Peptides against a protein of PDB entry 4N7V. Designs and how they scored, part 102

Target 1, 222 residues: chain A of PDB entry 4N7V
Amino acid sequence: TLRSITSPLVAHRLKPIRQKTKKAVVSILDSEEVCVELVKEYASQEYVKEVLQISSDGNTITIYYPNGGRGFPLADRPPSPTDNISRYSFDNLPEKYWRKYQYASRFVQLVRSKSPKITYFTRYAKCILMENSPGADFEVWFYDGVKIHKTEDFIQVIEKTGKSYTLKSESEVNSLKEEIKMYMDHANEGHRICLALESIISEEERKTRSAPFFPIIIGRKP

## One batch from the design tools (peptide; made by RFdiffusion4, then SolubleMPNN)

Design b2_p19_7_s4 (from b2_p19_7, 8 letters changed)
Fold by OpenDDE base, seed 4:
Structure b2_p19_7_s4 (fold): chain B 222 residues (1-222), chain A 19 residues (1-19)
Amino acid sequence: as target 1 above (222 residues)
Amino acid sequence: DIIEVEEAEFDRSLIEKVL
C-alpha cells in the first residue's frame, strides 16, 4: 500500500511556494494544497501534461490532464482542472501515481523542515523548531555566530571560525570540545523547551478548535 | 512520466529564500 511507504503529506500552515525541476513543477498553493505538474517539452515549449493536486491533509488526490491530455503551456501556476479529472483518496490512489505522490511528499517534508513552527529567543540564541515530523528539525542560531542544526538523523555544528562538521552518533557528540558542549547544552535546553511548548500549545489548540496557534514566537532577540 | 523522488532534486536554497 501507499501507506506502507509514506504517510499522507501535511501542508498545513505552509507558505505558498513554487519550484520547478526538470520534469516537474511542485507548488504549495495559497489553499495549502500541493500540486505536482508533470512537464514535457515540445518544440522548445514546456507543457503540463498531468497534474496531481493533493489536499492540505494529503488525503485527497485530484488528478487531471490539461487540454484533454494535449497539455497546457507551463505558466506561473498550475492549470485549472477541467479535463479528465479523477479524485482519489490516499488509500485508493492507483499505484502508478505513488511515485508522484512521494515526490510531492518529499517536497512538502523539505519545506516543513524549513518552516518555523516555534521560534524561541533565549539570552544567547534564536531557537527554531520546524514543522516537519516526526523528529522536527531544530535550529539554534547563537548571537555570536555559532549555529547548531539538529535533525532526526544528525547534528550539524558551525563554529565561530566557520568550521562545520556533522555528528551522527552519541559518541561523536560526547567527543565534542568543552566549549562546543556548552553550546550543545544550551541548544538541547532550548529544544526541550520548544518541544514542551509545542505539546502544551497543541493541546490548547485542540481544545479551542478556533484557529491555528502556530507558528508562534516566544520572546525577542535581546 | 517518471520523476525521481529525491530531495536532491529540490533547490533547498530557493526554499530557504522563500520561507
Scores: peptide ipSAE 0.047, ipTM 0.725, DockQ to the pose 0.028
Fold by OpenDDE base, seed 1:
Structure b2_p19_7_s4 (fold): chain B 222 residues (1-222), chain A 19 residues (1-19)
Amino acid sequence: as target 1 above (222 residues)
Amino acid sequence: DIIEVEEAEFDRSLIEKVL
C-alpha cells in the first residue's frame, strides 16, 4: 500500500513555493495544496502534461491532464483543471501515481524542515524549531556567529572561524572542546524549551477552535 | 521566514524515473 511507504503529506502553515526541475515542477500553493506538474519540452517550449494536486492534509489527490492531454504551456502556476479530472483518496490512489506522490511528500518534508514553527530568542542566540516531524530540525544562530543545526540524524556545527563539521554520535559530541560544549549546552536548553512550548501551545490549540497559533515568536533579539 | 529550498536538497531522481 501507499501508506506502507509514506504517510499523507502535511502542508499546513507552509508558505507558497515553486520548485522547478527538468521534468517536473512542484509547488505549494496559497491554499496550502501541493501540485506536481509533469513537464515535457517541445519546440523549445515546456508543456505541462499531467498535474497531481494534493490537498493540504495529503488525503485527497486530484489528477488532470491539461488541454485534453495535449499539454499546456508551463507558466508561473499550475494550469487550471479542465476535463477528465480524477479524484482519489490517499488509500485509493492508483499505484502508477505513488512515486509522484512520494516525490511531493519528500519535497513538503524538506520545506517543513526549513519552515519555522517556533522562534525563540535567548540572550545569546536565535533558536528555531522547524515544522518537520517527527524529530523536527532545530537551529541555533548565536549572535557571535556560531551556528548549530540539529536534525534527527546529526548535529552540524559552524564555529566563529567558519570551520564546520558534523557530529553523528554521542562520542563525537563528548569529544568537543569545552568552548564548543558551552554552545551545545545552550542549544540543548533552547531546544528543550521549544519542545516544551510546542507541547503546551499545541494542547491549547487543540482545546480551541480558533485559527492556528503557529508560527510563533518568543522573546526578542537583544 | 522559510529558508530557501534548492533542487539539490531532495532526490529528483524519483520523479525522473517515472517519466
Scores: peptide ipSAE 0.044, ipTM 0.644, DockQ to the pose 0.062
Fold by OpenDDE base, seed 3:
Structure b2_p19_7_s4 (fold): chain B 222 residues (1-222), chain A 19 residues (1-19)
Amino acid sequence: as target 1 above (222 residues)
Amino acid sequence: DIIEVEEAEFDRSLIEKVL
């Protein structure tokens, strides 16, 4: 099943973006829908031959073939659907479209990992919890120039000197210099606080049923 | 087809500029 290889993408709260690759254009629309345009070249002109339009919650996929499958010239936005529109739920998406859905999902996950959900200013650092899940990226920008980037898979450290390295195991974390451990301790505390605040704010957002509370900024740079 | 498009083709700099 598609669900065995990916979860429904989530594009809520993401800003509009359009990115062209070699054979596709992927967009997040102002509606927070996600579009994948499949591009073919003919006579030095690029044409959109197929479009997957995915709802913001990832559960509905609309597929259409511009200009009766002949293609529509590539423009600054996806072509409007005209004829031969198919609509699928996530669990009913034909297998032939799974890789294209995964492509959209990977793009959305990348955007989410770079989209601030909570910005928290401490005495020593700017902490940022990102939108991706599970295991949201967490960045700490210390005012003295040290940077720590935590992901589900690794921790990247950039020291004051510009020295950069990646930690992938607990043993590597434990082998850090004492001075770096102090930064790591602060980063971990900021991370814990952001996760706690996310939980509290999300619960209040659920009760209020209004405009989203995120992204949110807590504190200010000293 | 899109199968030939790799995740490495995503322009992270563009994402950072837009966000």
Scores: peptide ipSAE 0.042, ipTM 0.712, DockQ to the pose 0.028
Fold by OpenDDE base, seed 5:
Structure b2_p19_7_s4 (fold): chain B 222 residues (1-222), chain A 19 residues (1-19)
Amino acid sequence: as target 1 above (222 residues)
Amino acid sequence: DIIEVEEAEFDRSLIEKVL
């Protein structure tokens, strides 16, 4: 099943964006829906031959073929659905569309990893917890130029000199110079606080069922 | 396949600029 490969994508709270590649254009719309436009080139003109429009919660997929399948000239936004529209639930999506859905999902996950959910200013750094899940990215921008980027898979450190390295194990983290460890300790504390706040805020959102509380900014840059 | 190649072409810098 599709569910065994991926979960429904979640595009809530994401800003609109459009990215073109060779054969596809992927967009997050103002409505927080996600569109995959399949592009073909004919006589030096690009045409959208197929569109997958996915709801913000990932559960509904609308598929259409612009201009009766002849294609619609590529523009700055997806073509409007006009004819031969198919609508599927996530669990009923035909297998032939699974890769395209996964493509959309991966794009959304990438955008989420760059979308601030919680911004927390400390005395020494700007800390940012991102929207991706599980294991949201966490970035710390120290005011002196040091940067730490934590992901589920690694920790990237950029020192004041511009020297950059990636840590993939606890042993590597433990081998850090003491001066860098101080930055790591601060980053970890900021991360802990952001995760705690995320939990509290999310619970309140669940209870109130009102407009989303995220993104949120805590504190001010000194 | 084609989709994997397309995924590799995502411009992360553009995402960062837009967000």
Scores: peptide ipSAE 0.042, ipTM 0.711, DockQ to the pose 0.028

Design b2_p19_8_s1 (from b2_p19_8, 5 letters changed)
Fold by OpenDDE base, seed 1:
Structure b2_p19_8_s1 (fold): chain B 222 residues (1-222), chain A 19 residues (1-19)
Amino acid sequence: as target 1 above (222 residues)
Amino acid sequence: DEIEEELEEELKKELEKLN
């Protein structure tokens, strides 16, 4: 099943974006819907032959073939749906569209991993908790040039010298130079604070049932 | 996968500007 290989994508709170590749254009719309435009080139002109429009919660997929399948010239936005459209739920999506859905899902995952949910300025760094889940990415940009990027799977460190390395275990973290451990300690503290704030704000957001509180910025750059 | 690779390269380039 599609569910066995991916979960429904979630595009809530994501800023509109349009990314073109050779064979596709992927967009997050102002409505937070996700569009995959399949592009074909004929006589040096690009045409959109197929469009998958996915709801912001990933549960509804609308598929249409512009201009009766002849294609519509590629533009700065997806072509409007025709009267002849197919609509599917996530669990009823035909297998022939699974790869395209996965493509959209991966796009959204990447966008979420780079979309700030909480930005926290400390005395030494700009800390950013991202929108992806579970295990949101956390980036710390120290004002002196050191960078720490935490994911669910690893921690990447970029030192002042430009030296970059990845840590995948606590043992490796414990083997760090003392100077780097200080940066890590600060990063971890910032991470803890962001997670705590996320919890508090999310609870208030749930109670309020209004416009999203996120993204939020805490503090100012010194 | 080729499409996904292209996506990752271009996306990472653009997304870095968002932070």
Scores: peptide ipSAE 0.029, ipTM 0.644, DockQ to the pose 0.071
Fold by OpenDDE base, seed 5:
Structure b2_p19_8_s1 (fold): chain B 222 residues (1-222), chain A 19 residues (1-19)
Amino acid sequence: as target 1 above (222 residues)
Amino acid sequence: DEIEEELEEELKKELEKLN
């Protein structure tokens, strides 16, 4: 099943973006829907042959073929659906479209990992909790030039000198120089605070069912 | 697959400019 290889993508709160590759253009629209445009080249012109439009919650996939499958000239946004529109639920998506859905999902995950959910300014750093889940990316930009990037899989450290290294285990973290440990401690504190705030705010969102509270900015740059 | 790899490389470059 599709669910066995990916979960429904979640594009809520993501800003519009359009990314072109050789074979496809993937977009997040103002509506927070995700579009995959399959591109072919003919006579030095690029055409959109197929479009997958995925709802913001990933559960509905609309597929259409511009100009009856002849293609529509590639533009700055997906072509409007006209005729021969198919609509599927996530669990009923034909297997032939799974790869394209996965492509969209990966794109969304990448965007989410770079989309601030909580920005927290401390005395020493700008901390950012990203939108991706589970295990949201957390970045700390110290004002003195040190950077720490935490993901579910690793911690990347960039020192003042520009020296960069990746930590993948607790043992490696424990082997850090004392100076770097101080930065790590601060980063961890900021991370804890952001996670706590995320939980509290999310609960309030659930209770009020109002407009999204995220993204938020806490504090100010010194 | 191939499309994803291409996207990831290009996307990373673009996203690094945003944040």
Scores: peptide ipSAE 0.031, ipTM 0.661, DockQ to the pose 0.069
Fold by OpenDDE base, seed 2:
Structure b2_p19_8_s1 (fold): chain B 222 residues (1-222), chain A 19 residues (1-19)
Amino acid sequence: as target 1 above (222 residues)
Amino acid sequence: DEIEEELEEELKKELEKLN
């Protein structure tokens, strides 16, 4: 099943973006829907031959073929849906479209990993918890130039000198120089606080069921 | 927007790997 390969994409709270590749254009719309435009070149002109429009919650996929399959000239936005539209739920999506859905999902996940959910200013750093899940990316920009980037898989450190390295185990973290450990300790504390705040704020969102509270900024740069 | 301006090149490179 498609569900065994990927979960429904989630594009809520993401800003509009349009990214072109050789064979496709992927976009997040103002409506937070996601579109994959399949592009073909003919006579030095690019045409959109197929469009997958995915709802913001990833559960509904609308597929259409512009101009009865002849294609629509590539423009600055997806072509409007035609009268010949197929609509599927996530669990009923034909297998022939699974790769294209995965493409959209990966794009959205990448955008989420770069989209701030919580920004927290400390005495020493700007901390940012991102929108991706599970295991949201966490970035710490120290005002003195040190940077720490935490992902589910690794921790990247950039020192004042520009020296960069990646840590993949607790053993490597424990072997850090004392001066670097101080930065790591601060980053970890900021991360803990952001996760705690995320939980509290999310619960309040659930209770009030009003406009989203995220993204949020806590504190200010000194 | 801010995300497009900051991440466009990075996203483009990553998307090329998804093909």
Scores: peptide ipSAE 0.026, ipTM 0.629, DockQ to the pose 0.362
Fold by OpenDDE base, seed 4:
Structure b2_p19_8_s1 (fold): chain B 222 residues (1-222), chain A 19 residues (1-19)
Amino acid sequence: as target 1 above (222 residues)
Amino acid sequence: DEIEEELEEELKKELEKLN
């Protein structure tokens, strides 16, 4: 099943974006829907031959073939759906579209990993908790030039000198120079605070049923 | 857009494999 290889994509709160490749264009729309446009070149003109439009919650996939399958000239946005439209639920999506959905999902997840959910300014750094899940990316930009990037899989450190390295185990973290440990301690504290705030804010958002609270900025750069 | 700038290379490489 499709569910065995990926979960429904989640594009909520993501800003519109359009990424062009040779064979496709992937977009997040103002509506937070995701579109995959399959592009073919003919006579030095690019045409959209197929479009997958995926709902913001990833559960509904609308597929259409512009201009009766003849294609529509590539533009700055996806072509509007035509008369011959197929709609599928996530679990009923034909297998021939699974790879395309998977790439849409990867695209969204990558965008989420670079989309701030919480920005927190400390005395020493700008901390950013991203939108991706599980294990949201967390970046710390120290004002003196040090950077720490935490992911579910690793911690990347960029020192003042520009020296960069990746840590994948606790033992490696424990082997850091004392100076770097200070940065790591601060990063970890900022991370803890952001996670706590995320929980609190999400709960309040649920209770009020108001407009989304995220993204949010806490404090300001000194 | 900062996101577009940061994602450009990563997304291009990934999306070229779409078909």
Scores: peptide ipSAE 0.031, ipTM 0.652, DockQ to the pose 0.282

Design b2_p19_8_s2 (from b2_p19_8, 6 letters changed)
Fold by OpenDDE base, seed 1:
Structure b2_p19_8_s2 (fold): chain B 222 residues (1-222), chain A 19 residues (1-19)
Amino acid sequence: as target 1 above (222 residues)
Amino acid sequence: DEIEKELEEELKKELEKLN
């Protein structure tokens, strides 16, 4: 099943973006819908031959073939749907479209991992909790040039010298130089605070049922 | 925004791998 490969994508709170590759253009629209435009090149002109438009919650997929399948010239936005469209739920999506959905899902996952949910300025760093889940990415940009990037799977450290390395276990973290441990301690504290704020804000957001509270910025750069 | 530029470059690279 498609569900065994990926979960429904979630594009809520994501900023509109359009990324072109050789074979496709992937977009997040102002509506927070996700569009995959399949591109073919003929006589040095690019045409959109197929479009998958996925709802912001990932549960509805609308598929259409521009210009009766002849294709529509690639533009700065997806072509408008035709009168002849197919609409599927996530669980009823034909297998022939699964790869394309997965493409969209991976795109959204990447966008979410780089989309700030909470930005927290400390005395020493800009801390950013991202939108991806579970285990949101957390980045710390120290004002002196040190960077720490935490994911569910690893911690990446970039030192002042430009030296970069990845840590995948607590043992490796414990073996860090004392100076780097200080940065890590600060990063961890910032992370804790962001997670706490996320919980509090999310609860209030649930109660109010208004416009999203996120993204939020806490503090100011010194 | 530097973060936006990083996102764009990373996304392009990763998306090309999906093709």
Scores: peptide ipSAE 0.024, ipTM 0.614, DockQ to the pose 0.466
Fold by OpenDDE base, seed 5:
Structure b2_p19_8_s2 (fold): chain B 222 residues (1-222), chain A 19 residues (1-19)
Amino acid sequence: as target 1 above (222 residues)
Amino acid sequence: DEIEKELEEELKKELEKLN
């Protein structure tokens, strides 16, 4: 099943973006829908031959073929659906489209990992909790130039000198220089605070069912 | 925007595998 290889993508609260590659263009629209445009080149012109439009919650996939499959010239946004539109639920998506959906999902996840959900300014750093889940990325930009990037899989440290290294285990973290440990401690504190706030705010969102509270900014840059 | 540039690089690499 499709669900065995990916979950429904979630594009809520993501800003519009359009990324072109050689074979496809992927976009997040103002509506927070995700579009995958399959591109082919003919006579030095790029054409969109197929479009997958995925709802913001990932549960509905609309597929259409511009100009009856002849293609539509590549533009700055996906071509509008016209004729021969197919609509599928996530669980009913034909297997031939699974790969394309998976790439859309990966795209969204990458965008989410770079999309601030909570920005928290401390005395020493700008802390950012990202939108991706589970295990949201957390970045700490210290004002003195040190950077710490935490993901579910690793912690990357960039020192003042520009020296960069990746930590993948607790033992490696424990082997850090004392100076770096201080930065890590601060980063961890900021991370804890952001996670706590995320939980509280999310609960309030659930209760009020109002417009999204995220993204939020807490504090101010010194 | 540094974040956007980094994102573009990562996304480009990933999406080149499509189709």
Scores: peptide ipSAE 0.028, ipTM 0.642, DockQ to the pose 0.316
Fold by OpenDDE base, seed 3:
Structure b2_p19_8_s2 (fold): chain B 222 residues (1-222), chain A 19 residues (1-19)
Amino acid sequence: as target 1 above (222 residues)
Amino acid sequence: DEIEKELEEELKKELEKLN
């Protein structure tokens, strides 16, 4: 099943973006829908041959072939759906489209990992919790130049000198020099606070059923 | 713009996995 390969993508709260590659153009629309335009080149011109339009919650996929499958010239936005439109639920998506959906999902996940959900200014750093899940990326930009990027899989450290290294295990983290541990401790504290705030704010958001509270900014750069 | 630039590099890698 598709579900065994990937979960439905979630594009809520993401800003519009359009990213072109050789084979495809992926967009997040103002509606927070995700569009994958499959591009083919013909006579030195690019044409959109197929479009997958995915709902913001990832559960509905609309597929159409512009101009009866002949393709539509690539433009600054996805072509309008034609008369022949297929609509699928996530669980009913034909297997032939699974790879394309997975591509869209990965794109959205990448965007989410770069989209601030909570920005928290401390005395020493700008901390940013991103939108991706589970295990949202967390970035810490210390005002003195040190940078820490935490992901579910690793921690990247960039020192003042520009020296960069990646930590993939707890043992490696524990082996850090004391001076770097101080930065890590601060980063971890900021991370804890952001996670706590996320939980509290999300709960209030659920209760009030109001407009989204995120993204939020806490504090100000000194 | 910078975010988009970073996405391009990662997206390109992901596209290669579709083949």
Scores: peptide ipSAE 0.028, ipTM 0.645, DockQ to the pose 0.221
Fold by OpenDDE base, seed 2:
Order: C-alpha cells, then structure tokens, then sequence
Structure b2_p19_8_s2 (fold): chain B 222 residues (1-222), chain A 19 residues (1-19)
C-alpha cells in the first residue's frame, strides 16, 4: 500500500514556493495545496502534461491532463484543472501515481524541515524548532558565530573558526571539548524549552479550535 | 525575503538529488 511507503503529506502553515527540476515542477500554493507538474520538452518549449494536486492534509489527490493530454505551456503557476479530472483518496490512489506522490511528500518534508515553528531568543542564541515530524529539526545560532543543527539522525556543529563536524552518537557528544559542551548544553536547554512550549501551545490550539498559533516567536534578540 | 531565497536555493539542490 501507499501508506506502507509514506504517510499523507502535511502542508499546513507552509509558505508558497515553486521549485523547478528537469522533469517536474513542485509547488506549494497559497491554499497550502501541493502541485506536481510533469514537464515535457517539445520544440524547445516546456509543456505540462500531467498535474497532481494534493490537498493540504495529503488525503485527497486530484489528477488532470491539461489540454486533453496535449499539454499546457509551462508558466509561473500550475495550469487550472480541466473538466477531465480524477479524484482519489490517499488509500485509493492508483499505484502508477505513488512515485509522484512520494516526490511531493519528500519535498514537503524538506520544506517543513526549514520552516520555523517556534523561534526562541535566549541571552546567547537564536533557537529555532522546525515544522518537520517526527523529530523536528532544531537550529541554534549563537550570537558569537557558533551554530548547532540537530536532526533526528545527527548533530552538526560549526565553530567560530569555521571548523565543522557532525556527531552521530552520544559517545561523540560526550567526547567534546569543554568549551563546546557549554554551547551544546545551552542548545539542549533551548531545545527542551521549545518542545515543552510546542506541547502546551498545541494543546491550547486543540481546545480553542481557532486560528493556528504557530509560527510563534518567544523573546527578542538582545 | 532573504530566508526565503536561501531556502529556495537549498531546496533546489536537494530536489536535484531526489530525481
């Protein structure tokens, strides 16, 4: 099943973006829907031959073929849906479209990993918890130039000198120099606070069921 | 604006790897 390969994509709270590759254009619309445009070149002109439009919650996929399959000239936005539209739920999507959906999902996940959910300013750093899940990315930009980037898989450190390295285990973290450990301790504390705040704010969102509270900024740069 | 530009450049590079 498609579900065994990927979960429904989630594009809520993401800003509009459009990225072109050789064979496709992927975009997040103002409506927070996601579009994959399949591109073919003919006579030095690019045409959109197929479009997958995916709802913001990833559960509905609308597929259409512009100009009856002849294609529509590539423009700055996806072509409008035609009268010949196929609509599928996530669980009923034909297998021939699974790869394209997976592509959209990966793109959205990448965008989420770079989209701030919580920005927290401390005395020493700007901390940012991102939108991706599970295990949201967490970045710490120290005002003195040190940077720490935490992901589910690794921790990247960039020192004042520009020296960069990646840590993949607790053993490596424990072997850090004392001066670097101080930065790591601060980063970890900021991370803990952001996760706690995320939980509290999310619960309040659930209770009020109003406009989204995220993204949020806490504190100010000194 | 600047953040968006940097994001777009990074995403473009990553998308090329997805193909």
Amino acid sequence: as target 1 above (222 residues)
Amino acid sequence: DEIEKELEEELKKELEKLN
Scores: peptide ipSAE 0.024, ipTM 0.604, DockQ to the pose 0.460

